Peptides against a protein of PDB entry 6GMG. Designs and how they scored, part 243

Target 1, 331 residues: chain A of PDB entry 6GMG
Amino acid sequence: DSDDRVTPPAEPLDRMPDPYRPSYGRAETVVNNYIRKWQQVYSHRDGRKQQMTEEQREWLSYGCVGVTWVNSGQYPTNRLAFASFDEDRFKNELKNGRPRSGETRAEFEGRVAKESFDEEKGFQRAREVASVMNRALENAHDESAYLDNLKKELANGNDALRNEDARSPFYSALRNTPSFKERNGGNHDPSRMKAVIYSKHFWSGQDRSSSADKRKYGDPDAFRPAPGTGLVDMSRDRNIPRSPTSPGEGFVNFDYGWFGAQTEADADKTVWTHGNHYHAPNGSLGAMHVYESKFRNWSEGYSDFDRGAYVITFIPKSWNTAPDKVKQGWP

## One batch from the design tools (peptide; made by RFdiffusion4, then SolubleMPNN)

Design b2_p19_4_s1 (from b2_p19_4, 6 letters changed)
Fold by OpenDDE base, seed 2:
Structure b2_p19_4_s1 (fold): chain B 331 residues (1-331), chain A 19 residues (1-19)
Amino acid sequence: as target 1 above (331 residues)
Amino acid sequence: SNADLINEYNAEAEAKALS
């Protein structure tokens, strides 16, 4: 019950975190200890360490989405999302493949669709686009200059994103970022902002008007990236979880992982920060835990989800929530 | 279990964010 959620208490600014512990190839800690790490490593504004505010602690307390929330500065809108889907593989497997023993046709199609997504290529696409955006931001002192730079960059690379409408999330994402407009943030100066990335795992079969089979086993046609651009229409993502396939079975609605702006070229060495559930130290769920996972661990996902998207948003360069290098765990 | 690693949906979070 969401009523059991508690905002973690403030941590002294100078309190060092306790060591993280390994958990299934990840680094794990309780939320209070993550706050300590966050204050030491990620809290800096204009180079000055900051105590996590009550508002930020409240955001964080919401679980996996809270980690992305506190680090991005806003609740995820998921508008600028990327993925990679192998259409040829999908078609070929549907045509020539067969359901496993005991697998229904719907289950087979859902599984084949899930397996046709490439998480690494999706992540790579998002990083590519973020790089283009960062180049466009670098010397732009107003939105018009940013957009002009962006179009030029895309044209030079013959990127299909150049054909997107001006109202597309791709072009409107910056102007729709609250921190861009804040005096102590971007102050309407694109050159003070940088692109960052997070990921969302979710269920494809969210259409209530569709068949029960699609809700149970996935909708093979839902949330596919557009050819050429890799953009995913996230408008139909309503955080509806997978339907149970057996009595008593339940699934979680989503998972969020924070990447930020790491410069590590090897995807497998990148670190993704996420939470398990909302903070309920006195409830059945218990205290919230924060995980720092390598890409392999993150991208594997869970049976709760059959889609993964990599989303671009923006934060002020003065924030240190998205450093070039992220160290897994503590110390 | 997945419940130990995966967040539960909280409608309150969305409502608060949209306020």
Scores: peptide ipSAE 0.027, ipTM 0.689, DockQ to the pose 0.412; fails the geometry check
Fold by OpenDDE base, seed 5:
Structure b2_p19_4_s1 (fold): chain B 331 residues (1-331), chain A 19 residues (1-19)
Amino acid sequence: as target 1 above (331 residues)
Amino acid sequence: SNADLINEYNAEAEAKALS
């Protein structure tokens, strides 16, 4: 029950974090300690360290999505999402494969679909697009200039995104970013913004009008990226968790991981920041913990989810929530 | 609603954290 969610208390601006705890390749800490780290490392606006505000602490308390929320400055809308799906693998496995012992046909198809997504390629596509966007932003002082630059970049690369409608999430993403319009943010100047990336894991079988099997084992046809662009239509993602396959079984609604704008070329060395659940120090769930995971740990996901999307949004360059280098843990 | 916005309990993540 979300009724026991609590906003973490303020941390002194100059308080240093306690050491993180290593856990299966991750660095883990309690949310209050993450706030300390955040204030030391990520809080800077125009180069000045900031105390995490009450509003930001409240956002953070929402769990994994809270990490993305506080660092991106807005609740994730997931409109500009990318993934990679191997259609040939999917078709071949369905044709030539068979259900495992005890596996239903629906379970088999759901599993095959899940396995046909490539998290690394999806991530790489998002990084590629973010890079294009950043080039388009760099010297653009109005949205028109940004869009012109973007189209030019896409044309030069023969990218299928050049064929997207002007009203698509791809072209409208910047103008729909609140921080772009803020005086202390972008102030309507694209060159003051940069593209950032986060990831969402979620369940494909969310259509209540579909079969129970799809809700339990996944919808093989749902949330596939469009060929050429890699864009995923996220409009049908309503944060509905996987349906139980047995009595007493329950699944989580989603998982979010914050990447930002790391420049590390090796995907395996990138750091993803996420939380385990909403903050409930006085409740049954306990205090929220924050994890800084390498890509391998993040991309593994959980059985709760069969889809992963990599989403692009924008933050002001004056924010330090998406630095070029992220160090795992503390110190 | 909070239900739409809040991250629910992840038992698997907790298990890893406690291990």
Scores: peptide ipSAE 0.124, ipTM 0.736, DockQ to the pose 0.086; fails the geometry check
Fold by OpenDDE base, seed 1:
Structure b2_p19_4_s1 (fold): chain B 331 residues (1-331), chain A 19 residues (1-19)
Amino acid sequence: as target 1 above (331 residues)
Amino acid sequence: SNADLINEYNAEAEAKALS
């Protein structure tokens, strides 16, 4: 029950976190302890650590989305999303493959579509684009300069994103970032901002007008990246969960994982931070837990989801919520 | 189990973000 959600109490600024514990190959801790770590490691504004504010603690209390929320400074809009889909593999498997024993045709097609997405390539595409954006930001002191730099960078790399409309999420993302306009944030200076990445897992079969089979087993044609750009149209993502296939079965709406701006070249060694559910210490769900997972653990996902997108947004460079290096767990 | 990692959607979060 959502009414059981509680905002975690404030933690003293200098309180060190308790050790994390391993959980299914990832580091795990209770939300209050994550706040302690966050204050020591990620809270820094202009080089000075900060106590997590009441507002930030409230954001965090919402679960997996809360982790991305508090670190990005805004609720995820998911407008600038990337993925990678192997069309040839998909077509070949549909043509030459066969449903498993007991698997319906719709279930087969949904599964094949899910398996045709490459999480690592999707992540790599987002990192590539973020790098281009960061170069465009570096010496731009107004939005016009940023956009000009961005177009030049894309042209130099022969990137299909150069053909996107000026009003597309790709070009409008910076101006639509609240922290870009804040006095203590970007202050309308692109060079004070940097691109960051988070990931969302969600269900493809969200069209209420589609067949029940698509809602149960996935829509093979939904949320595919555009060729060349890798952009995913997220406008149809309404946080609708997978439909049950049997009585009593239930699925969750989404999962969010925070990556930030890690520089680790090996995707498998990158750390993703996420939560399990809203904080309900006195409710049936219990206290919120925060997980720091390696890419393998994050990208594996759950049966609840058949899509993974990697989303770019922006934060001020003065924030330390997206450091170059993230250490898993504590100490 | 991995079930511990399963989130519950809270519409209040989205509503708050849109306000």
Scores: peptide ipSAE 0.026, ipTM 0.702, DockQ to the pose 0.365; fails the geometry check
Fold by OpenDDE base, seed 3:
Structure b2_p19_4_s1 (fold): chain B 331 residues (1-331), chain A 19 residues (1-19)
Amino acid sequence: as target 1 above (331 residues)
Amino acid sequence: SNADLINEYNAEAEAKALS
């Protein structure tokens, strides 16, 4: 739908990035410079640097989702999503709290629901599950072995995910990953794959059959994680933005942040890579910028969104788009 | 400002990815 979107030009393979600039605690650069960094740091296939292909540059040009797209190798499906919701806090605040001055009841309830999500715990749950999956992948040379390993791991940890249906996104995620089946990817060998994480921010009030208040201020009951598993049903996420609360106000559909497979144990020190909008250097939006944010900056989100989900997918181990360590900015 | 970080959804991207 973006007629003014432009695919960034190719960058020479050996061109080094220009320095990033600080922006509100983030490291920021223009998309072309990110391509340069990507080629130096993340482009490696089987240990060899690769020039970002035209297809990859086109994916990247779509903005925040493009960053996740180019690094994961596929457009986000968001099927295996996790979050953490404090039900007791929610109930207590609704019972004992009160709307702020000028805040409607609907605004109050929406805000309380938003604040009852714990981004850090949601992220930790995703990391926990990714770790379990990675253990299941390590020595599995076919999908059956992977699934058996996964079930054993879950049983050992008494994890509620062990009760998920075989067709659940949890168990089907690997087989539904295109790179798993590719000859130069997993080649149907689970041990050649690893779990990676990205995050999506979005709006809860997307049901057009619900009240206007829910569309404007959030649906307190929508997109809550299932108890025990932490799984979020993302089937109702249609990339519908928050409804305006005043004339002229507008909100965006989503934000995506790429984490990958960083091993940093301190969540606050993890780096999240995301974009601001599709690349339109000759349009009103301007050139796409890429941001590398610490978790605090990423998880804070925007008023456009009241939900944050942490999603697991898979990439080949031969790719370097999800290294153990991510350095913020350049140099 | 946060305004500079606002994304716009591109339906074309999704359509292309699903093709």
Scores: peptide ipSAE 0.026, ipTM 0.676, DockQ to the pose 0.407

Design b2_p19_4_s2 (from b2_p19_4, 7 letters changed)
Fold by OpenDDE base, seed 1:
Structure b2_p19_4_s2 (fold): chain B 331 residues (1-331), chain A 19 residues (1-19)
Amino acid sequence: as target 1 above (331 residues)
Amino acid sequence: SAADLINEYNAEAEAKARA
């Protein structure tokens, strides 16, 4: 029950973390210990360590989304999302492939659609766009200058995003970022901001007016990226979980993973931070745990989800929640 | 609702974490 959620207590600013534990090729720790690490490594504002505030601890307690929330400074809106989908693979597999033994046609189509997404290419597209945005942010001291720079960068690269409407989430993302407007954040100066990335796993079959089969096995046509841009329309994502396929089966609403702004060129070596569930130390679920996973572990996802999106948002450069290098675990 | 914003229990994740 969500009513069992508890805000983790404050940790002393100078308290060092306990060692993380290995778990399925990733580093794992309890949420309280993550707070300790966060204060030592990620809490810095203008180079000065900060104790995680009560508000931030409350955000964190929401689970996997809480990790992204505390590090990005806002609850994820998921407006600027990217993915990669192989249309030819999808069509060919539907035409030439066949359902596995015991697999329904709907299940087959849902699986083929899921497998036609390329997580690595989706992530790469987001990184590419974030890089373009970061160049546009450089030396831009007002939004107009930023937008002009962005359009020029896109034109130089012959990127299809240059054709997006001015009201598109792509162009409006910066102005809609609360920390951009904060005095201690961007202070309306684009050059004080940087693009960051997180990922969301979710279910495609969320349309209540669709067939039960789509809700159970996925909607093959839902949440595909637009050709050329890679943009995913996330407007129909309402955090609705997959429908059970058998009695007693249940699925989770979503998963979030924080990447930030790591510069590691090898995707397989990048670190993704996420949580297992909301913090309920006195409830049946128990204490929240935080995981630092490599891309392979993150991108595998779970059977609960058939879509992965890579989302761009912005944080002030004065924050250290998205460093160039992320070290897995502790020490 | 608050319930829509909270990360629910993931049995598969827990199983992997215990392994």
Scores: peptide ipSAE 0.190, ipTM 0.780, DockQ to the pose 0.068
Fold by OpenDDE base, seed 4:
Structure b2_p19_4_s2 (fold): chain B 331 residues (1-331), chain A 19 residues (1-19)
Amino acid sequence: as target 1 above (331 residues)
Amino acid sequence: SAADLINEYNAEAEAKARA
């Protein structure tokens, strides 16, 4: 019940976190302790630590999406999303594969589609694009200069994104970022901004007009990346969870993981920060917990989801919510 | 709705955290 959501209390600025608990290769802690770590490590504006504001604590209390929200400065819009899908693998498995014992045809097709997505390649594509954007931002002092630089970079790399419409999420993402326009943020200066990445896990079978089988087992044709660009049309993502396949079964609406702008080249060594549910310390769900997971732990996902997207947005360079290096856990 | 913006309970995540 959403009515049980509570905003975590303020933590003193200088309060040090308690040690995180290791769990299945992850570092885990209660949300209040994450706030303490956040204030020590990620809160810096222009090099100065900041106490997490009441507004930020409220955002955080929304669960996994709250982690991305507080670190990116805005609720995720998911407009600039990337993924990788192996069409040849999908076709081959459908043609030559067979349903497992007890598996329906719809379940088989949904599973094969899910397995045809490559999370690592999707993540790599997002990082590639973010790198291009960062180069375009570096010496641009207005949006026009940024867009010109971006087009030049894409042309030099023969990237299919160069053919996107000027009004596409790809080209409009910066101007639509609130922190870009803020005086203490970008101040309309692209060179003060940097590209950052987060990931969303969600269910493909969200079309209520589709078959019950697609809602239960996935829609094999939904949320595929466009060839060449890797862009995923997220317009049909309405945060609808997977339909139950048996009585009493329930699934979660989504999962979000924050990556930021880590420079670690090895994907397996990157750290992803996410939460388990909204904060309800006095309710049945209990307190929100925050996890810092390695990419393997994050990319595995849950049975609740059959799609993963890697999304690019922007934050001011003066923020430390997306440092070059992220240390897992505490200390 | 506000409900659409809230991360619902993740039983699998909780199970892993408790193990």
Scores: peptide ipSAE 0.184, ipTM 0.799, DockQ to the pose 0.068; fails the geometry check
Fold by OpenDDE base, seed 5:
Structure b2_p19_4_s2 (fold): chain B 331 residues (1-331), chain A 19 residues (1-19)
Amino acid sequence: as target 1 above (331 residues)
Amino acid sequence: SAADLINEYNAEAEAKARA
């Protein structure tokens, strides 16, 4: 019950975090302790440490999405999403493979589709695009200059994104970012912004008009990236969880992981920050915990989800919520 | 709705945290 969600209390600005707990390659802590770390490490605006505001603490309390929310400054819209799908693998496996023992055809197809997504390649595509965007932002002092730079960069790389419509989320993402327009944010100056990345795991079988099998086992055709661009149409993602396959079974609606703008070239060494559930210290779920996971831990996902997308958004360069280096845990 | 915005209980994550 979401009614028992509680906003974590304020933490003193100079309070140091307690040590994180190791957990299967992750660093884990209670949300209050993450707030302490956040204030010490990520809170800086124009180089000045900030106490997490009540509003930010409230955002954070929403769980995994709250981590992305507080660090990106806005609730995820997921409009500029990337993934990688191996169509040949999918087709070949469907043609030459067969259901496992006890596996239905629908379950087989759903599984094969899930396995045909490559999280690492999807992540790399997002990083590639973010890099292009950052170059386009660097010396652009108005949106027109940014867009011109972006088009030039794409043309130079012969990137299929150059063919996107001007109204595409790809080109409109910056102008639709609230912090870009804020006086103490971008102030309508692209050069004051940088591209950042987060990831969402979700269920493909969300179409209520589709078969029950698709809702239970996945929709093999849903949320595939467009060839060449890698863009995923996220418009049909309505945070609908996987349908139960047995009585009493339940699945989570989504998972979000915050990456930011880490410069670590090795994907396996990148750190992803996420939460387990909304904060309910007095409820059945208990206190929210925050995890800092390596890419392997993040990209594994859960059986709740069969899709992963890597989303680009923007934050002001003056924010330190997306540093180039993220250290796992504390100290 | 609040339910649409909130992260629901993640059983697997919780299980890992308890282990």
Scores: peptide ipSAE 0.161, ipTM 0.797, DockQ to the pose 0.086
Fold by OpenDDE base, seed 2:
Structure b2_p19_4_s2 (fold): chain B 331 residues (1-331), chain A 19 residues (1-19)
Amino acid sequence: as target 1 above (331 residues)
Amino acid sequence: SAADLINEYNAEAEAKARA
């Protein structure tokens, strides 16, 4: 019950974190200790550490999405999302493959679709686009200049994104970012902003008008990236969880992982920060825990989800929530 | 359970996102 959610208390600015503990190849800690780390490492505004505000602590308390929320400065809109899908593999497996023993046709198709997504290529695409955007931002002092730079960059790379509509999330994402408009943020100056990345795991079978089988085993046609651009239409993502396949079974609505703007070229060495559930220290779920996972652990996901998207948003360069290097755990 | 490892559905969070 969401009514059990509690906002974590404030932590003194000078309080150092306790050591993280290993958990299934990840670094794990309780939310209050993450706040301590956040204040020491990620809280900086214009180079000065800040105490996490009550509002930020409240955002964080919402669980995995809270980690992305507090670091990006806004609740995820997921409008600029990328993925990679191997259509040839999908078609071939559907045509020539067979359901496993006890597997229904719908279950087979859903599984094949899930397996046809490439998380690493999806992440790579998002990083590529973020890099292009950052180049476009660097010397642009108004939105018009940014857009012109972006179009030029895309043309030079022969990128299919150059053909997107002006109202596309690709071109409108910056102007729709609250921190871009804030006086102490971007102040309408693109050169003060940088592109950052987070990831969302979710269920494809969310259409209530579809068959029960699609809701249970996935919709193989849903949330595929557009060819060439890699853009995923996220408009139909309503945070509806997978339908149970057996009595008493329940699935979670989504998982969010924060990457930011790490410069590590090896995807396998990148660190993804996420939470397990909303903070309910006095409830059945207990205290929220925060995980710092390597890409392999993050991208593996859970059976609750059959889709992964890598989303681009923007934060002010003056924020340190997306540093070039992220160290897993503490110290 | 999966719920112990990942976020549960939170209507309040969604409401705040729309505000």
Scores: peptide ipSAE 0.109, ipTM 0.693, DockQ to the pose 0.422; fails the geometry check

